# Peptides against a protein of PDB entry 4U39: the designs that were tried, part 4

Target 1, 302 residues: chain A of PDB entry 4U39
Amino acid sequence: SIKVIGVGGGGNNAVNRMIENEVQGVEYIAVNTDAQALNLSKAEVKMQIGAKLTRGLGAGANPEVGKKAAEESKEQIEEALKGADMVFVTAGMGGGTGTGAAPVIAQIAKDLGALTVGVVTRPFTFEGRKRQLQAAGGISAMKEAVDTLIVIPNDRILEIVDKNTPMLEAFREADNVLRQGVQGISDLIATPGLINLDFADVKTIMSNKGSALMGIGIATGENRAAEAAKKAISSPLLEAAIDGAQGVLMNITGGTNLSLYEVQEAADIVASASDQDVNMIFGSVINENLKDEIVVTVIATG

## One batch from the design tools (peptide; made by RFdiffusion4, then SolubleMPNN)

Design b1_p8_3_s2 (from b1_p8_3, 5 letters changed)
Fold by OpenDDE base, seed 5:
Order: structure tokens, then sequence, then C-alpha cells
Structure b1_p8_3_s2 (fold): chain B 302 residues (1-302), chain A 8 residues (1-8)
């Protein structure tokens, strides 16, 4: 089974976005120290952590409180994650609960023998230096606790959105990018396409790889596959080129009109932008909701 | 009925 665990406010918002977009084949768990915020989760499983420590009042933006809250609730987290083959841990880094609890939860998942993938955001620079420093500590702790850590630099989202985009919409886009990171992987396993991957293929690319970068490209029209692939490999979300990556996981998602030719064209573009010795795997997914749109997701590991 | 399991 695949489980997605959203940790703290940002992680729970991302999980809500996944549920709203009908991401299939995954079980959703919402974790928070704030009981009121947790009640707003759409997840089937809701877990309040650190009930004794925080009394449901949240972590006060303190990562040490988030950490201790997860440690207090270790047995409950273990029970919720039990039997998962893969666990996605999603959080917004820089806060109290997400930053502190996500590494603890990730370690619990890894210790249970699940393929553990972190999908986390760095805070926007405008959220202030304190959040950036807290996020750096949380990301460092996540690297040790996961098989693969996808880090989304929120400041790069500002390069994709309009300059006049309200702050609230920038946060919604961050939630959407977290959704895309999880869905881009989970769909390869859970959703049939033209080219299916198994869990073993994904595990080969993602096991003990450390930090990963994600690129996303979306396009429509006659050259949509090539355009989406080119956008993915040049995505602002990629803090570095995919050159030098030891592994590449590619998802090509389209509507019912997605052709095998388009899949191959997109794969060839990503392969040409990768090292010759890269272990590349690609899958295709059919999503009837995309109609004429193609979405290419590239995850570079190593 | 969505069984919301609140694990506290």
Amino acid sequence: as target 1 above (302 residues)
Amino acid sequence: MKVTVILS
C-alpha cells in the first residue's frame, strides 16, 4: 500500500489538495499538533500528535515542540503506517509541527521498512530568516530519515506565477506543487497507463538516493509532448540541471488521446538532457481529466 | 459514514 502523510499545516493543506484532485491508489493521513487545524483535514485518518505536550494548541512555530510531539505519539504513528510499502511524508519546512515532526515520522516509516519519500517545501524568503533557518535544520534531519527527499524551493514558484499573484495564491501553488510531486510518483504505481511501472522499478530509483529535484512541464497542442518535456527539464523548480543525476524518474501523464509516439518523444527529450549512464525509468499515466493537456514530471535523484 | 479515526 501507498500512504501519504501530511505533517503540520502545509502538509495537511497539500493532502487536502491531493484529495480534491482525486489522487488515486493512496491512503491519506493527516498529522498535526493543532487539533482545530486537524479538524479541517479531508483525510480519512487524522492523528493529533503530542496531545499531552501541546494540549492540541499547536507547536508555536517551534520545531523542537514538533519533534517532541511526534516522539510522544510514536506508537500511534507506527500503527498508522504499518503495512505500507511506500510512505510519502509531505510538509512545509520552517514551521513548528512540519519541521520537527516530519523527520521523526519519516524515520518511523523507514524503520518499518517502507520506501520513504519526503516531499517538502522550503519557505519563501519573505517568510523571514527564522523560517529559512528552521527549514534548513528540518531538511537536514529529513535527509537522514528518508530514502529520497524532494525539496521544492518556494521562491522558484514565484518564477512560474504572475508577479501580481497574491501571497495566498503563492501558498496554494506550493500546495499544488507538493501534490504534483506525490502524484507524479504514486500514479506510476497505482494508475494504469501506456507504460506501467511496478513498485520495484520505483524502489530501484528512489531507495537511499538522498536529495532529489523535481521538474514539471505542462503543454497542449500538436507538439505538447515535446513542449511539456522541455518545460520539465528546464523547470524553475530544478535548482540544478538534470545533468549529473544518477537516476531519473519520469511521468508522462495525458488524456485518453495520449499516444505512444508522444510518450516516446517526451522520454527521448529527457534522456537527451540526462547523462548517458543515468538509470532512467519512465511511465505513462492516463488521466481522463487532462483531455488535451500533457503533464511531464521529472524527478532527478543523486 | 466516513469513519474518521482520530488517533490521539
Scores: peptide ipSAE 0.031, ipTM 0.691, DockQ to the pose 0.018; fails the geometry check
Fold by OpenDDE base, seed 1:
Structure b1_p8_3_s2 (fold): chain B 302 residues (1-302), chain A 8 residues (1-8)
Amino acid sequence: as target 1 above (302 residues)
Amino acid sequence: MKVTVILS
């Protein structure tokens, strides 16, 4: 089974966005120290952590409180994650609960033998230096606790959206990019396409790989496959070029009109931009909600 | 440095 665990406010917003977009083949768990915020989750499983420590009042933007809250609730987290083959841990780094609890939860998943993937955001620069420093500490702890850590730099989202985009819409886009990161991997396992991958294929690319970057490309029209692939490998979300990657995981998602030619064209573009010695795997997904759109998701590991 | 590019 695949489980997605949203940790703290940002992680829970991402999980809500996944549920709203009908991401299939995954179980959703919402974790928070704030009981009022947790009640707003759409997840089937809701877990309040650190109930004795925080009394449900949240972590006060302190990562040490988030850490201790997850440690207090270790047995409940273990029970919720038990039997998972794969666990996604999603969080907005820089806060109290997400920054402190996500590494503890990731370690629990890894100790249970699950393929453990972190999908986390760095805070926007406008959230202030304190959040950036807290996020850096939390990301460091996540790297030690996961098989692969995808880090989304929120400031790079500002390069994708219009400069006049309201702050609330920029946060919604961060939640959407977290959704895209989880779905881009989970669909390769859970959703049939023209070229299917299994869990063993994904595990080979993602097991014990450390940091990862994500690029996204979306396009429509006659050259949509090539355009989506080019956008993905040049994505502002990529803090580095994919040519330095030891492994590449690629998802090519389209509607029912997705052709094998389009899949091959997109794969060839990504392969040509990658190192010659790269372990590249690619899958295709059919999403009936996509009309004439192709979404290319590239995960570069190592 | 492995760049994991999830294209969405």
Scores: peptide ipSAE 0.006, ipTM 0.380, DockQ to the pose 0.088; fails the geometry check
Fold by OpenDDE base, seed 2:
Structure b1_p8_3_s2 (fold): chain B 302 residues (1-302), chain A 8 residues (1-8)
Amino acid sequence: as target 1 above (302 residues)
Amino acid sequence: MKVTVILS
């Protein structure tokens, strides 16, 4: 089974976005120290952590409270994650609960023998230096606790969206990028396409790989596959070029009109931009909602 | 067809 655990406000917003986009084949778990915020989750499983410590009032933007809250609730987290083959831990780093609890939850998942993937955001620069410093500490702790850690630099989202985009929409886009990171992997296993991967393929690329980068490309029209692939490998979300990656996981998602030729064309572009010795795996996914769109997701590991 | 392109 695949479990997605959203940790704190940002992680739970991302989980809500996943549910709203009907991401299939995954079980959703919402975790928070704030009981009121947790009630707004769309996840089937909702877990309040640190009930004694926080009394459901949240972590007060303190990562140490988030950490202690997860430690208090360890047995409950273990029970919720038990039997998962893969666990996605998603969080917005820089806050209290997400930053502190996500590494603890990830370690619990890893200790249970699940392939543990972190999908987290760095805060925007405008959120201030304190959040950036807290996020850096949380990301460092996540690296030790996961098999692969996808870090989304929120400031790079500002390069994808219009300059007049309201701050609230920039956060919604961050939630959407977190969704795309989880879905880009989970769909390769859970959603049939033209080219299917299994969990063993994904595990080979993602097990004990440390940090990962994600690129996304979306295009329409006659050259949509090539354009989407080119956008993915040149994505502002990539803090480095993919040519230094030891592994590449690629998802080519299209509508019912997605051709095998388009899948191959996109794969060839990503392969050509990757190191010659890269272990690249790719899958295709059919999403009936995409109509004429192709979405290429590239995850570079190593 | 599982096309695992392991570019070795």
Scores: peptide ipSAE 0.000, ipTM 0.406, DockQ to the pose 0.127
Fold by OpenDDE base, seed 3:
Structure b1_p8_3_s2 (fold): chain B 302 residues (1-302), chain A 8 residues (1-8)
Amino acid sequence: as target 1 above (302 residues)
Amino acid sequence: MKVTVILS
């Protein structure tokens, strides 16, 4: 089974966005120290952590409280994760609960033998230096606790949205990018396409790889496959080029009109931008909601 | 070396 755990406010917002976008084949778990915020989760499984420590009042933006809250609730986390083959841990880094609890939850998942993937955001620069420093500590702890850590630099989201985008919409886009990162992987396993991957294929690329970068491209029209692939490999979310990656996981998602030619064209573009010795796997997913769109997701590991 | 696309 695949489990997605949203940790703290940002992680829970991302999980809500996944549920709203009908991401299939995954079980959703919402984790928070704030009981009121947790009640707003759409996840079937809702877990309050650190009930003794916080009394449901949240972590006060303190990562040490988030950490201790997860440690207090270790047995409940273990029970919720038991039997998962893969665990996604999603969080907004820089806060109290997400930053502190996500590494603990990730370690629990890894210790249970699940393929553990972190999908996390760095805070926007405008959220201030304190959040950036807290996020850096949380990201460092996540790297040790996961098989692969996808880090989304929120400031790069400002390059893919209009400069006049309201702050609230920029946060919603961060939640959407977290959704795209999880879905881009989970769909390869859970959603049939023209080219299916199994869990073993994904595990080969993501097991013990450390940091990963994600690029996303979306296009429509006659050259949509090539355009989506080019956008993915040149994505502002890629803080480095995909050249030098040891592994590449590619998702090519389209509607029912997605052709094998388009899949091959997109894969060839990404392969041509990658190292000659890269271990590249790609899957194709059919999403009837995309109509004429192609979405290419590239995850570069190593 | 050619990129080995592992088709599952």
Scores: peptide ipSAE 0.000, ipTM 0.418, DockQ to the pose 0.319

Design b1_p8_3_s3 (from b1_p8_3, 5 letters changed)
Fold by OpenDDE base, seed 5:
Structure b1_p8_3_s3 (fold): chain B 302 residues (1-302), chain A 8 residues (1-8)
Amino acid sequence: as target 1 above (302 residues)
Amino acid sequence: RKTTVILQ
């Protein structure tokens, strides 16, 4: 089974966005130290951690409280993750619960033998230096606890949104990018397309790979496959080019009109931007909610 | 919606 665990406020907002967008073939778990925020989760499984430590009042933006809360609730986290083949741990880094608890939860998933993938955000620069420093510590701890860590630099989201975009919409876009990261991988396993991958294929690319970057491209029209692929490999979310990656996982999603030619065209563009010795795997997914859009997601590893 | 992730 595939489980998605949202940790703290940002992780739970991302999980809510996944559920709202009907991401299939995954089980959702919401984890928080704040009981009131946890009640707003749409996840089937809701877990309050650190109930003795925090009394449900949250971590007070302190990562050490988030860490201790996950440690207090270790047995309950183990039971919730038991039997997962793959675990996505999603969180907004820089806060208390997400920053502190996500590495602990990731380690629990890894110790259970699940393929453990972190999908996390770095805070926006406007959230201040304290959040950025806390996020750096949380990201370092996540890197040790996961098989693969996808880090989304929130400041790069400001390059893909309008300059007049309200701060609230920038956070919603961060939640959407977290959704895209999880869904881009989970759909390859859970949702049939023109080219299907199995869990073993994904495991080969993602096991013990460390840091990961994500690029996303969306396009419509006659050249939509090529345009979406070009946008994905040049995505502002990529802190570096895909050249030099040891592994590439590619997802080409379209509507019912997605052709095998479009899948091949998109794959050839990403392969041409990658090293010759790269282990590239690609899958296609049919999403009936996509009319004329193609969505290309690129995950480079190593 | 499909997503591609690049690992460095």
Scores: peptide ipSAE 0.006, ipTM 0.393, DockQ to the pose 0.061; fails the geometry check
Fold by OpenDDE base, seed 1:
Structure b1_p8_3_s3 (fold): chain B 302 residues (1-302), chain A 8 residues (1-8)
Amino acid sequence: as target 1 above (302 residues)
Amino acid sequence: RKTTVILQ
């Protein structure tokens, strides 16, 4: 089974966005130290951590409180994650609960033998230096606790959105990018397409790879496959080019009109931008909701 | 060398 665990406010907002977009084949778990925020989760499984430590009042933006809260609730987290083949741990780094608890939860998933994938955000520069420093510590701890860690730099979202985009919409776009990262992987396993992957393929690319970069491209029209692939490999979300990656996982998602030619064209573009010795795995997914859109997700590992 | 593409 595939489990998605949202940790703290940002992780829970991302999980809510996944549920709203009907991401299939995954079980959702919401984790928080704030009981009031946790009640707003759409997840079926809701877990309050550190109830004795925090009394449900949250972590006060302190990562050490988030860490201790997950440690207090270790047995409950183990039971919720038990039997998962794959676990996505999603969080907004820089806060108290997400930054402190996500590495502990990831380690629990890994110790249970699940393929453990972190999908996390760096805070925006405007959130201040304290959040950025807390996020750096949480990301370092996540790297040790996961098989693969996808880090989304929120400041790069500002390059994709309109300059007049309200701050609240920039945070919603961060939640959407977290959704796209989880869905871009989970759909390769859970959702049939023209080229199917199994869990063993995904495990080969993602097991013990450390840091990963994610690029996303969306396009419509006659050249939509080529345009989506070019946007994915040049995505502002990529802190570096995909050259130098040891592995590439590619998702090509389209509507029922997605052709094998379009899949091949997109794959050839990504392969041409990758190293000659890269292990590239690609899957095709059919999503009836995309109509004329193609979404290309590229995850570069290593 | 060609990029190794694993197709299932």
Scores: peptide ipSAE 0.013, ipTM 0.478, DockQ to the pose 0.262
Fold by OpenDDE base, seed 4:
Structure b1_p8_3_s3 (fold): chain B 302 residues (1-302), chain A 8 residues (1-8)
Amino acid sequence: as target 1 above (302 residues)
Amino acid sequence: RKTTVILQ
């Protein structure tokens, strides 16, 4: 089974966005130290952590409180994650609960033998230096606790959105990018396409790889596959070019009109931008909600 | 859908 665990405010907003976008084949778990925020989760499973420590009042933006809250609730986290083959741990880094608890939860998932993938955001520069420093510590702890850690640099989202985009919409786009990172992987396993992958294929690319980068490309029209692939490999979310990656996981998602030619064209573009010795695995997904759109997601590991 | 709330 695949489980997605949202940790703290940002992680739970991302999980809500995944549920709203009908991401299938996954179980959703919401974790928070704030009981009021947790009540607003759309997840089927909701877990309050650190009830004795925080009294449900949250972590006060302190990562050490988030850490201790997850440690207090270790047995309940183990029970909720038990029997998962894959666990996505999603969080906004820089806060209290997400930054502190996500590494603890990831370690619990890994110790249970699940393929453990972190999908996390760096805070925007406008959130201030304190959040950025807390996020750096949380990301370092996540890297030790996961098989693969996808880090989304929120400041790069500002290169994709309009300059007049309100702060609240920039956070919604960060939640959407977290959704795309989880869905881009989970759909390869859970959703049929023209080229199906199994869990073993994904495990080969993601097991014990450390940090990963994600690129996304979206296009429409006659050259949509090539355009989507080119946008994915040149994505502002890629802090580095994919040519240095040891592994590449590619998702090519389209509507019912997606052709094998378009899948091959997109795969060839990503392969040509990758190292010659790269272990590249690609799958295709059919999403009936996509009309004339192709979405290419690239995850570069190593 | 039944929401399961796990409270400590």
Scores: peptide ipSAE 0.021, ipTM 0.648, DockQ to the pose 0.018
Fold by OpenDDE base, seed 3:
Structure b1_p8_3_s3 (fold): chain B 302 residues (1-302), chain A 8 residues (1-8)
Amino acid sequence: as target 1 above (302 residues)
Amino acid sequence: RKTTVILQ
């Protein structure tokens, strides 16, 4: 089974976005130290952590409180994660709960023998130096606790959105990019396409790989496959080119009109941008909600 | 859908 655990405010917003986008074949768990915020989760499983420590009032933007809250609730986290083959831990780094609790939750998942994937954001630079420093510490702790860690630099989202984009929409786009990172992987396992992958294929690329980079490309029209692939490999979310990656996981998602030719064309573009010795695994997904769009997600590991 | 709230 695949479980997605959203940790703190940003992680719970991302989980809500996943549920709203009907991400299939996953179980959703919302975790927070703030009981009021947790009540707004759409997840089927809602877990308050650190009830004794925080009294449901949140972590006060302190990662040490988030950490201790997860440690207090360890047994309940273990019970909620038990029997998962794969666990996605999603969080906005720089806050109290997400930064402190996400590494503890990830370690619990890993200790249970699940393939543990972190999908987290770095805060925007405008959120201030304190959040950036807290995020850096949380990301460092996540690296040790996961098999693969996808870090989304929120400042790079500002390169994808219009400069006039309201701050609230920039945060919604961060939640959407977290959704795309989880869905781009989970769909390869859970959602049939023209080329199906199994959990073992994904595990081969993601097990004990450390940091990963993610690129996303979306296109429409006659050359949509090639354009989406080119956008994915040149994505602002990629802090480096995909050349030098030891492994590449590619998702090619389209509507019912997705052709095998389009899948091959997109895969050939990503392969041509990768090293010759790269372990590249690609899957295709059919999403009936996509009309004329192709979405290419590239995850470079190693 | 029954939301299982694990309130501690």
Scores: peptide ipSAE 0.023, ipTM 0.662, DockQ to the pose 0.018

Design b1_p8_3_s4 (from b1_p8_3, 4 letters changed)
Fold by OpenDDE base, seed 5:
Structure b1_p8_3_s4 (fold): chain B 302 residues (1-302), chain A 8 residues (1-8)
Amino acid sequence: as target 1 above (302 residues)
Amino acid sequence: RKVTEILQ
């Protein structure tokens, strides 16, 4: 089974966005130290952590409180994650709960023998230096606790959105990018396409790989596959070119009109941009909600 | 910049 655990405010917003987009084949768990925020989760499983420590009042933007809250609730987290083959741990880094609890939760998932994938954001520069420093500590702790850590640099989202985009919409786009990172992997396992991957294929690319970068491309029209692939490999979310990656996981998602030719064309573009010795795996996904759109997701490891 | 250079 695949489980997605949203940790703290940002992680829970991302989980809500996943549920709203009907991401299939995953179980959703919302974790928070704030009981009021947790009540707003759409997840089937809602877990308040650190109830004794915080009394449901949240972590006060302190990662040490988030850490201790997860440690207090370790047995409950173990029970909720038990039997998962794969666990996605999603969080906004820089806060109290997400930054502190996500590494603890990730370690619990890994110790249970799940393929443990972190999908986390770095805070926007406008959130201030304190959040950036807290996020750096949380990301470091996540690297030790996961098989693969996808880090989304929120400041790069500002290169994708209009300059007049309200701050609230920039955060919604961060939640959407977290959604795309989880869905781009989970759909390869859970959602049939023209080329299916199994969970063993995904394990081969993601087990003990450390940090990863994600690129996303979306396009429509006659050259949509090529355009989406080119956008994915040149994505602002890729803090580096994929040409130095040891492993590449590619998702090519389209509607019912997705052709095998389009899948090959997109895969060839990503392969040509990758190292010659890259371990590249790709899957195709059919999403009936996509009409004329193709979405290419590239995850580069190593 | 290669992927390996950012992941430090």
Scores: peptide ipSAE 0.018, ipTM 0.554, DockQ to the pose 0.037
Fold by OpenDDE base, seed 4:
Structure b1_p8_3_s4 (fold): chain B 302 residues (1-302), chain A 8 residues (1-8)
Amino acid sequence: as target 1 above (302 residues)
Amino acid sequence: RKVTEILQ
């Protein structure tokens, strides 16, 4: 089974976005120290952590409180994660609960023998230096606790969105990029396509790889596959070129009109931009909602 | 920059 755990405010907003977009084949768990915020989760499983420590009043933007809250609730987290083959831990880094609790939850998932994937955001520079420093500590702790850690640099979202985009919409786009990171992997296992992957294929690319970067490309029209692939490998979310990655996981998602030729064309573009010795695995997904769109997601490791 | 230069 695949489980997605949203940790703290940002992680739970991302989980709500995943549920709203009908991401299939996953079980959703919302984790928070704030009981009022947790009540607004759309997840089937809602877990308040650190109830004795915080009294449901949240972590006060302190990662040490988030950490201790997850440690207090370890047995409950273990029970909720038991029997998962794969666990996604999603959080906005820089806060109290997400930054402190996500590494603890990830370690619990890994100790249970699940393939543990972190999908986290680095705060926007405008959130201030304190959040950035807290996020750096949380990301370091996540890197030790996961098999793969996808880090989304929120400042790079500002290169994709309009400059007039309201702050609230920039956070919604960060939640959407977190969704795309989870869905881009989970769909390869859970959703049929022209080229299906199994869990063992995904495990080969993601097991004990440490940090990862994600690129996304979307296109329409006659050259949509090539354009989506080119956008994915040149994505502002990629803080580096995919050249020099040891592993690449690629998702090619299209509507019912997705052709095998388009899948091959997109895969060949990503392969040509990668090192010759790269372990590249690609799958295709059919999403009836995309109609004429192709979405290419690239995850580069190593 | 290569992915390896940022992932380290």
Scores: peptide ipSAE 0.014, ipTM 0.480, DockQ to the pose 0.039
Fold by OpenDDE base, seed 1:
Structure b1_p8_3_s4 (fold): chain B 302 residues (1-302), chain A 8 residues (1-8)
Amino acid sequence: as target 1 above (302 residues)
Amino acid sequence: RKVTEILQ
């Protein structure tokens, strides 16, 4: 089974966005130290952590409180994650609960033998230096606790959105990018396409790889496959070129009109931008909601 | 920059 665990406010917002977009083949768990915020989750499983420590009042933006809250609730987290083949741990780094609890939860998933993937955001620069420093510590702890850690640099979202985009919409786009990172992997296993992958293929690329970068491209029209692939490899979310990556996982998602030629064209573009010795695996997914759109997701590891 | 250089 595949489980997605949202940790703290940002992780729970991302999980709500995944549920709203009907991401299939995954079980959702919401974790928080704030009982009022947790009640607003759309997840089937809602877990309050650190109830004795915090009394449901949250972590006060302190990662040490988030860590201790997850440690207090270890047995409950173990029971919720038991029997998962894959666990996604999603969080907004820089806060109290997400930054402190996500590494503890990831380690629990890894110790249970699940393929453990972190999908986390770095805070925007405007959230201040304290959040950036807290996020750096939490990301370091996540790297040790996961098989792969996808880090989304929120400041790069400001390069994709209009300059007049309200701050609240920039946070919603960060939640959407977290959704795309989870869905871009989970759909390769759970959703049929023209080229199917299994869990063993994904495990080969993601097991013990450390940090990863994600690029996303969306396009429509006659050259949509090539345009989506070019946008993915040049994505502002890729803080580096995909050249020198040890592994590349590629998802090519389209509507029912997605052709094998379009899949090949997109794969050839990503392969041509990658090193010759890269372990590249690609899958195709059919999503009837995309109609004339193609979405290319690239995850570069190593 | 290579992906490997940012992951360090």
Scores: peptide ipSAE 0.018, ipTM 0.542, DockQ to the pose 0.038
Fold by OpenDDE base, seed 3:
Structure b1_p8_3_s4 (fold): chain B 302 residues (1-302), chain A 8 residues (1-8)
Amino acid sequence: as target 1 above (302 residues)
Amino acid sequence: RKVTEILQ
């Protein structure tokens, strides 16, 4: 089974966005130290952590409280994650609960033998130096606790959105990018396409790889496959070129009109931008909601 | 800049 665990405010917002977009074949778990915020989760499984420590009042933006809250609730987390083949741990780094609890939860998932993938955001620079420093510590702890850690640099989202985009919409886009990171992987396993992958295929690319970068490209029209692939490999979210990655996981998602030619064209573009010795695995997904849109997601590991 | 150079 695949489980997605949202940790703290940002992680729970991302999980809500996944549920709203009908991400299939996954079980959703919401974790928080704030009981009031947790009640707003759309997840079927809602877990308050650190109830003794925090009394449901949250972590006070302190990662050490988030960590201790997860440690207090270890047995509950273990039971919720038990029997998962894959666990996505999603969080906004820089806060209290997400930063502190996500590494503990990830370690619990890994110790249970699940393929453990972190999908986390770095805070925007405008959130201040304290959040950036807290995020850096949490990301470091996540790297040790996961098989693969996808880090979304929120400042790069500001290169994709209009400069006049309200701050709340920039945070919603961060939640959407977290959704795209989880869905871009989970759909390869859970959602049929023209080229299906299994869990073993994904595990070859993501097992014990450390950090990963994600690129996303979206396009429509006659050259949509090529344009989406080019946008994915040049995505602002890719803080580096995919050249020199040891592994590439590619998702080519389209509507019912997605052709095998378009899948091949997109894959050839990503392969041509990658090293010759790269372990590239690609899958296709059919999403009837995309109609004429193609979405290419590239995850570069190593 | 290669992915490997950022991920280290």
Scores: peptide ipSAE 0.016, ipTM 0.528, DockQ to the pose 0.039

